# Ledger of designs, part 312: peptides against a protein of PDB entry 5EIB

Target 1, 366 residues: chain A of PDB entry 5EIB
Amino acid sequence: VDLEPGTMDSVRSGPFGQIFRPDNFVFGQSGAGNNWAKGHYTEGAELVDSVLDVVRKESESCDCLQGFQLTHSLGGGTGSGMGTLLISKIREEYPDRIMNTFSVMPSPKVSDTVVEPYNATLSVHQLVENTDETYCIDNEALYDICFRTLKLTTPTYGDLNHLVSATMSGVTTCLRFPGQLNADLRKLAVNMVPFPRLHFFMPGFAPLTSRGSQQYRALTVPELTQQMFDSKNMMAACDPRHGRYLTVAAIFRGRMSMKEVDEQMLNVQNKNSSYFVEWIPNNVKTAVCDIPPRGLKMSATFIGNSTAIQELFKRISEQFTAMFRRKAFLHWYTGEGMDEMEFTEAESNMNDLVSEYQQYQDATAD
Target 2, 366 residues: chain A of PDB entry 5EIB as posed
Amino acid sequence: VDLEPGTMDSVRSGPFGQIFRPDNFVFGQSGAGNNWAKGHYTEGAELVDSVLDVVRKESESCDCLQGFQLTHSLGGGTGSGMGTLLISKIREEYPDRIMNTFSVMPSPKVSDTVVEPYNATLSVHQLVENTDETYSIDNEALYDICFRTLKLTTPTYGDLNHLVSATMSGVTTCLRFPGQLNADLRKLAVNMVPFPRLHFFMPGFAPLTSRGSQQYRALTVPELTQQMFDSKNMMAACDPRHGRYLTVAAIFRGRMSMKEVDEQMLNVQNKNSSYFVEWIPNNVKTAVCDIPPRGLKMSATFIGNSTAIQELFKRISEQFTAMFRRKAFLHWYTGEGMDEMEFTEAESNMNDLVSEYQQYQDATAD

## One batch from the design tools (peptide; made by RFdiffusion4, then SolubleMPNN)

Design b2_p27_8_s4 (from b2_p27_8, 11 letters changed)
Fold by OpenDDE base, seed 1:
Structure b2_p27_8_s4 (fold): chain B 366 residues (1-366), chain A 27 residues (1-27)
Amino acid sequence: as target 1 above (366 residues)
Amino acid sequence: FFNHPEVLEEMYELRQSNPDIIVINVG
């Protein structure tokens, strides 16, 4: 789904354009222009019914609809505004189905779009209320991984998207292959989301290796486990050591010893015990899939529900506040039918979310 | 961002592997 015709044409002409049904391409005539309000109230609102018709049709083709996985950028007007509109509308129509998202958080290191903090804040407000599970893919973290870990001098969107795809592949492994932990979206939610509003995940992927060192790296279960829990491997720009894990899922892929995986997972939990809440029993889940990812012998994917994710939201909030206090660009949003109050409500809800994470971070087992 | 071929491939693969999950790419 896109409001920009040119993007859709690129997808259609691309290597994968033919694998999707033509009727599943829904596009507008005019883009949202990086304006959440255009995506949510005007241009996106004109298109949303057409998308919902496709969703209904696809839903009817499901034997047992689990739910939805939506991918979107929170910096762009279409992904943020129309994406969250779709989430809301789908939630209204399918209230008992799981809404899962991959939400790309904006970063000034990656984009010069000045209004991204508005789009992100307005989007997070919607995601808090209308999603069950949200993988936070932070462009800040992706850029830092590319630059620092992968030693890419000038990270490209292609480099970032490669990390996104690897992460998506990893976190969805259990959904794609039978007999795994978290084999459905609902089980994932039950295992990962102890509190309904605290459903924002920090994903991580291992191995992350620079091209220059890749040929010399032996991949071992201990190395994967260590790297997977390393803050530098997190796709969200937060340090898990600054918070506590509420829940964790680890997905190993490839031919490896389950015993060795269990041992290493136990070791890493013990080593990092101070970074887990003690009052959620069995809060670390591990899966092993014998099928390696493409081009790798083995991998490990991390899903963390950590109170440290508040660092990401604080970053966005700070950027938002700096703009909003100046009323910068507000007329672009109000001109699309938004009230200034909606900005304040979104800011408040995000700050409440931060406070909730902090509360559970500070909570002790009585 | 998500219109990148690799991301679309992952979405496609998920849909093919689990038809009970509807995948939506926006933007």
Scores: peptide ipSAE 0.558, ipTM 0.934, DockQ to the pose 0.875
Fold by OpenDDE base, seed 5:
Structure b2_p27_8_s4 (fold): chain B 366 residues (1-366), chain A 27 residues (1-27)
Amino acid sequence: as target 1 above (366 residues)
Amino acid sequence: FFNHPEVLEEMYELRQSNPDIIVINVG
């Protein structure tokens, strides 16, 4: 789904343009112009019914619909505004189905779009209420991985998207292959989300690879286990050491010893015990899939529900506040039918979310 | 961003492997 016709033409002409059904391409005549309000109330609102018709048709074709996986950017007007509108409308129509998202968080390091803090804050407000599971893919973290870890002098969108695709492949492994832990979206939610509002995940991947880089070096299970818990491998710009894990899932892929995986997972939990809440029993889940990812002998993917994710929301909130105090560009949003009150409500809800994470971070078993 | 071929491939693979999950790419 895109509000920009030119982008859809690029997808259709691309290597995967023939994979999707032609009827499943829904596009607008006018882009959102990086404005959440255009995506949510005007241009996106005109298109949303057409998308919902496609969703209904696809839902009817499912034997047992688990739910939805939506990918979107929170910095752009279409991904943020129309994406969250779709999430809301789908939630209204399918309240008993799981809403899972991959949400790309904006960063000033990657984009020059000045209104990204508004789009992100308004989007997070919607995601808190209308999603069950959200993978936070932070452009700041992706950039830092590319630049600092992968030693790319000038990270490209291709490099960032390669990390996103590797992460998506990793976290969806259990959904794609039978007999695994978290084999469905609901089981994932039960294992990962102890509190409904605290459903924002910090993903991580090991080994980190750039686009076109083939790592010939076989990593060991101990190395993978260590790397997946390293803050430098996190796709969200948060330090897990500044918070506590509520829940963790580790997904190993490739031919390896289950015994060795269990031993290393126990070791890393013991080593990092101070960074886990003690009052959630069995809060670390491990899966091993014998099927390696493309181009790798083995990998490990990390899904963390950590209170450290509040660092990401605080960053967005600070940027939002700095703009909102100046009333910068507000007329672009209000002119599309938004009330200024919606900005303050979104800011408040995001701050409440931060406070909730902090509360559970400080909670003790006694 | 998500119109990148590698991301679309992952979404396609998920849909093919698990038809009970509807995948939506926005933007």
Scores: peptide ipSAE 0.550, ipTM 0.932, DockQ to the pose 0.927
Fold by OpenDDE base, seed 2:
Structure b2_p27_8_s4 (fold): chain B 366 residues (1-366), chain A 27 residues (1-27)
Amino acid sequence: as target 1 above (366 residues)
Amino acid sequence: FFNHPEVLEEMYELRQSNPDIIVINVG
């Protein structure tokens, strides 16, 4: 789904354009111009019914619909505005189905779009209310991984998207292969989300490999286990050591000893016990899939529900506040039918979320 | 951003492997 027809043409002409059904390409005419309000109330609102018709048709073809996986950027007007509109409309129509998102957080290191803090804040407000599970893919973290870890002097969108795809492949492993822990979206939610509003995940991947880097050899189980808990391997720009894990899932892929995995997972928990809440028993889940990812012998994917994720929201909030207090570009949003109160409500809800994470970080019991 | 071929491939593979999950790419 895109509000810009040129992007859809690029997808159709691309290497994978023929794998999608033509009827599943829904596109607008004017784009959102990086404006959440255009995506949510005007241009996106004109297109949303066409998307919902496709969603209904696809839903009818499911034997037992689990839910939805939506990918979108919170910095751009289409992904943020129209994406959250779709999430809201789908939630209204399918209230008993899981809404899972991969939400890309904007960063000034990657994009020069000045209004991204508005788009992100308005989107986070919607995600808090209307999603069950949200993987926070932070462009700042992706850039830092590419630059610092992968030693790429000028990270490209291709480099960032390679990390995203590897992470997506990892976190969805249990959904794609039978007999795994968290084999459906609802089981994942039950295991990962102890409190409904605290459903924002910090994903991580090991080994970190760049596009075209043949040199990363398969790591050992101990090395994979150590790397997945390293802040440098997190796809969200927060330090887990500044918070506490509420829940963790680890997904290992490749031929390895289950016994060795269990031993290493126990060891890493014991070494990092201060970074876990003590009042959620058995809050670390481990899965092993014998099928390695493409091009790797072994990998480990991390899903963390950590109170440290508040650092990401604080960053966005600070950027938002700096713009909003000056009413910078506010007329672009109000001109599309938004009220200034919607900005204040979104900011308030995000700050409440930060406060909730801090409360549970400091808690000694439920 | 998410219109990158590698991301779209992952979404397609998920849909093929689990038809009970509807995948949507926006933007």
Scores: peptide ipSAE 0.568, ipTM 0.937, DockQ to the pose 0.924
Fold by OpenDDE base, seed 3:
Structure b2_p27_8_s4 (fold): chain B 366 residues (1-366), chain A 27 residues (1-27)
Amino acid sequence: as target 1 above (366 residues)
Amino acid sequence: FFNHPEVLEEMYELRQSNPDIIVINVG
């Protein structure tokens, strides 16, 4: 789904354009212009019914609909505004189905779009209420991985998207292959989300290896396990050492010993015990899939529900507040039918979310 | 951003492997 026709033409003409059903391409005539309100109230609102018709048709084709996986950017107007509108409308129509999202968080390091803090804050407000599981993919973290770890001098959107695709492949492994832990979206939610509002995940992927060193690195289970828990491997710009894990899932792929995986997972938990809450028993889940990812002998994907994710929301909130205090660009949003009160509500809800994470971070076992 | 071919491929593969999950890309 896109509000810009040109993007859809690029997808259709791309290497995978023929794989998708032509009828499942829904596009608008006018882009959102990086304005959440335009995506949510005007141009996006005009298109949303057409998207919902496709969603209904696809839902009718399901034997037992588990839910939805939506991918969107929170910095842009379409992904943020129309994406969250669509999430809201789907939630209204399918309240008993799981809403899973991959939500790309904006960063000033990657984009010069000045209103991204507004789009992100307004989106987070919607995601708190209308999603069950949200993978936070932070453009800042992706950029830093590309630059520092992968040794890319000038990271491209292609480089960032490669990391996203690898992560998506990893976190969805259990959904794609039978007989795994978290084999459905609901089981994943039960295992990963102990508190309904605290459903934002920091994903991570291992190995993260520069192209020049890939051929020389023998990947081992201990190395993968160590890398998964390294802050430098997180796709969200948060330091897990500044918070506590509520829940963790680790998904290993490739031919490896289950015993070795279990041993290494136990070792890393013991080594990092101070970074886990002690009052959630069995809060680390491990899955092993014998099918390696493309181009790798083995991989490990990390899903963390950590209170450290508040660092991401604080960053966005600080940027939002700095703009909102100046009433910068507000007329672009209010002119699309948005109430200024929605900014304050969104800011408040995000601050409440941060406070909730902090509360559980500071909580002790009784 | 998510209109990247590799991301779309992952979404497609998920849908093919698990038809009970509807995948939506909003670009």
Scores: peptide ipSAE 0.541, ipTM 0.930, DockQ to the pose 0.898

## One batch from the design tools (peptide; made by RFdiffusion4, then SolubleMPNN)

Design b2_p28_1_s1 (from b2_p28_1, 13 letters changed)
Fold by OpenDDE base, seed 3:
Structure b2_p28_1_s1 (fold): chain B 366 residues (1-366), chain A 28 residues (1-28)
Amino acid sequence: as target 1 above (366 residues)
Amino acid sequence: SAVLEKLKAQAAKEAEELAKRRAELRAA
């Protein structure tokens, strides 16, 4: 789905364009112009019913519908505005189904779109209420991984999207292969989300290796485990060392010893014990899938629910507040039928979320 | 743990109060 036709043509012409049903390509003509309100109240609202018709049709064809997965950006108008409208409408129609998102967070290092803080804040407000699981994929973290770890001098959106796709493949492994720990979206939510509003995850993927060092890197369970828990490997721009993990899932792929995985996972938990809450028992879950990802002997995917993710929301909030206090560009949103009060509500809800994460970070087993 | 159950109960209560406040704000 997009508000611009050119995006759909790019998907159709891509190497996998033929796997998608032609009727499932829903697109607008006008675009959202990087405005959340255009995505949510005008251009997106005109298209949403056509998308819902496709969603219904595909849902009816499912023998066992677990829920929905949305991939969207929070910086643009379509992914943020129309994406959150679609989430809301799907939640209304399917209240008993899991809503999972891969939400790409904006970064000033990657995009010059001035209104991204508004789009992100307004989106986070919707995601807090209407999603069960949100993977926070921060463009800042992706850029830093590409530059520092992958040794790409000028990271492209293609390079960033490669990391996103690897992560998405990793986190969905348990859903795609039978007999895994998190075999369904609901089990994942139960294991990862101890508090309903605190459903924002920091993902990570290993191995991440520069092209120049790829031939020299051994792929071992210890190396995957060490990289997966490295703060520099997180795809959300927060440092886990500044917070505490509420829950963690690790998904290993490839032919490896389960015993070695369990030993390394125990070792990394013990080494990082100060970065976990002590009052959530068995808060680290490990899964192993014998099927490696394409082109790798083995991989590990990390899912962390950490109170450190408040750093991401604080960054967005600071940028939002700096714009909103000046009433900068508000007329672009209000002109599309949005109320100025919705900005204040979104800011408040995001600040409440930050406060909730801090409260649980400071909670001790007394 | 007892702490987790206490925090879950508190979070549920806070969520209910927040939902009530939001309903009141929408009705005004």
Scores: peptide ipSAE 0.135, ipTM 0.687, DockQ to the pose 0.637
Fold by OpenDDE base, seed 5:
Structure b2_p28_1_s1 (fold): chain B 366 residues (1-366), chain A 28 residues (1-28)
Amino acid sequence: as target 1 above (366 residues)
Amino acid sequence: SAVLEKLKAQAAKEAEELAKRRAELRAA
């Protein structure tokens, strides 16, 4: 789905364009112009019914519909505005189904779009209410991984999207291979989301290795476990050491000893015990899938529900507040039928979310 | 955990209060 036809043509002409049904390509003509309000109230509102018709058709063809997965950017107008409109409409029609998102957070290091803080804040407001699970993929973190870890001098959107794809493949492993931990979206939500509003995850992937170091790297369970818990491997620009894990899932892939995985997972928990909440018993879950990812002998994917995710929301909130206090570009949104009150509500809800994460970070068993 | 259940009950109350406050803001 896009509000611009050119994106759909690029997908169709791509190496995997033929895996998607041609009739499932829904697109507009005018685009959202990086404006959330155009995506949510005008251009996106004109297209949403056509998307819902496709969603209904595909849902009816499912033998067992678990839920929905949306991949979108919160910086752009289509992904943010129309994406959150679509989430709201799907949630209304399918209230008992899981809503899962892969939400790409904007970064000033990656994009020159000045209104991204508005689009992101307005989107987070919707995601807090209408999603059950949200993987926070931060363009800041992706850029830093590409530059610092992968040693790419000039990271491209292609390089960032490669990390996104690896992460998405990792976190969906249990859904794609029967008999694994979190084999369905509802079990994942039960294991990962102790509090309904606190459903924002920091994903991570291992191994991350520069091209120059690939030949010297041994892929071992201890090394994967260590790298997976390293703050530099988080796909969200948050330091887990500045917060506490509410819940963790670790997904190992490849031929390895389950015993060795359990030993290393116990060791990393014990070493990092100060970074876990003590009042959630058995809050770390581990899965092992014998099928490695393509081109690797083994990998590990991390899913963390951490109070450190508040750093991401604080960054967006600070940028939002600095613009909104000046009423900068506000007329672009109000001209599409938005009220200034919607900005204030979105800001308030995101600040409340930050406060909730801090409350649970500071909570003790006493 | 009794602590977890207490915190869940508190979170549910806070979520309900937030939802009410938002409904009031939307109705104004």
Scores: peptide ipSAE 0.208, ipTM 0.799, DockQ to the pose 0.779
Fold by OpenDDE base, seed 4:
Structure b2_p28_1_s1 (fold): chain B 366 residues (1-366), chain A 28 residues (1-28)
Amino acid sequence: as target 1 above (366 residues)
Amino acid sequence: SAVLEKLKAQAAKEAEELAKRRAELRAA
């Protein structure tokens, strides 16, 4: 789905265009112009019914519909505005189904789009209320991984999208291969989300290796485990050491010893015990899938529900507040039928979410 | 954990209070 035709034509003509049904390509003509309000109330609202018709058709064809998975950017008007409209409409029609998102957070290091903090804040407000599980894929973190870890001098959107794809493949492993931990979206929510509003995940992937170092690194369970818990491997620009893990899931892929995985996972928990809440029992879950990812012997994917995610929301909030206090570009949103009050509500809700994370970070067992 | 259940109950109450405050802000 897009509000621009050219993106859909690029997907259709691409190497994997044949895996999608032609009738499942829904697109507009005018685009959102990086405006959340155009995506949510005008251009996106004109297209949403056509998307819902496709969603209904595909849902009716499912033997067992678990829920929905949306991939969207929070910086752009289509992904942010229309994406959150779709989430709302799907939630209204399918209230008993899990809403899962891969939400790409904007960064000034990646995009010069000045209004991205507005689009992100307005989107986070919707995601807090209408999603059950949100993977925070932060363009700040992706850029930093590409530059610092992968040693790419000039990271491209292709390089960032490669990390996104690896993460999405990793976190969906348990859903795609029967008999694993978190084999359905509801079990994932039960294991990862102790508090309904605190459903924002820090994803991570291992191995992340520069082209020059690939020949010298053995892929071992200890190295994967150590890298997976490294703050530099987090695909959200937060340091887990500045917060506490509420819950963790680790998904190992490839032929490895379950015993060795359990030993390394115990060791990393013990080493990092100060960075876990002590009042959530059995808050680390581990899965092993014997099927490695393409081109690797083994991998590990990390899913962290950490109070450190508040650093991401604080960054967006600071950028939002600096623009909103100046009333910068507000006329672009109000001209599409938005009230300035919606900005204040979204800012308030995001600040409340930050406060909730801090409260649980500071909570101790008596 | 008794702590977890207490915190869940607090979170539920805070969520209800937050929802009321938002409804009040929308009505103002």
Scores: peptide ipSAE 0.168, ipTM 0.728, DockQ to the pose 0.877
Fold by OpenDDE base, seed 1:
Structure b2_p28_1_s1 (fold): chain B 366 residues (1-366), chain A 28 residues (1-28)
Amino acid sequence: as target 1 above (366 residues)
Amino acid sequence: SAVLEKLKAQAAKEAEELAKRRAELRAA
């Protein structure tokens, strides 16, 4: 789905364009122009019913509908505005199904879109209320991984999207292969989300290796485990050491010893015990899938529900507040039928979310 | 476990209060 036809043509002409049904390409003629309000109230609102018709049709064709997965950017107008409208509408029709998102967080290091803080804040407000699971994929973190870890001098969107794809493939492994932990979206939510509003995950992937060193790198379970818990491997721009894990899931892929995985997972938990809440029993879950990713002998994917994710929301909130206090560009949103009150509500909800994470970070067993 | 349940109950209460405050802000 897009409000711009050119994006859909690019997908259709791509190497995998044929995997999608032609009728499932829903697109507008007028883009959102990086305006959340256009995506949510005007251009997106005109298109949403056509998308819902496709969603209904595909849902009816499912033998066992677990839920929905949305991949979107929070910095743009379509992914943010129309994406969150679509989430709301799907949740109204399917209140018993899981809403899962892969939400790409904006970064000033990657995009010069001035209004991204508005789009992101307005989107997060909707995601807090209307999703069950949100993987936070931060363009800041992706850029830093590409530059610092992968040694790419000039990271491209292609390089960032490669990391996103690897991460998405990792976190969905349990859904795609039978006999795994978190084999359904609801089970994942039960394991990962102890508090309904605190459903924002920091994903991570291992191995992350530069092209120059990749051929010389041994892939071992200890190395994967160590890298998976390294703050530098997180796809969200927050340091887990500044918070506490509420819950963790680790998904290993490839031929490896389950015993070795369990031993290494226990070791890493013990080494990092200060970074876990003590009052959630058995808050680390591990899965092993014998099928490696293409081109790798083994991998590990991390899913963390950490109070450190508040750093990401604080960054967005600070940028939002700095713009909103100046009423910068507000006329672009109010002209599409938004009230200034909606900005204030979104800001408030994000600040409340940050406060909730902090409260659980500071919570003791006593 | 007891702490978790207490915190869940608190979170639920705070969420209700937050929802109420938002409703009040929308009604104003």
Scores: peptide ipSAE 0.197, ipTM 0.763, DockQ to the pose 0.842

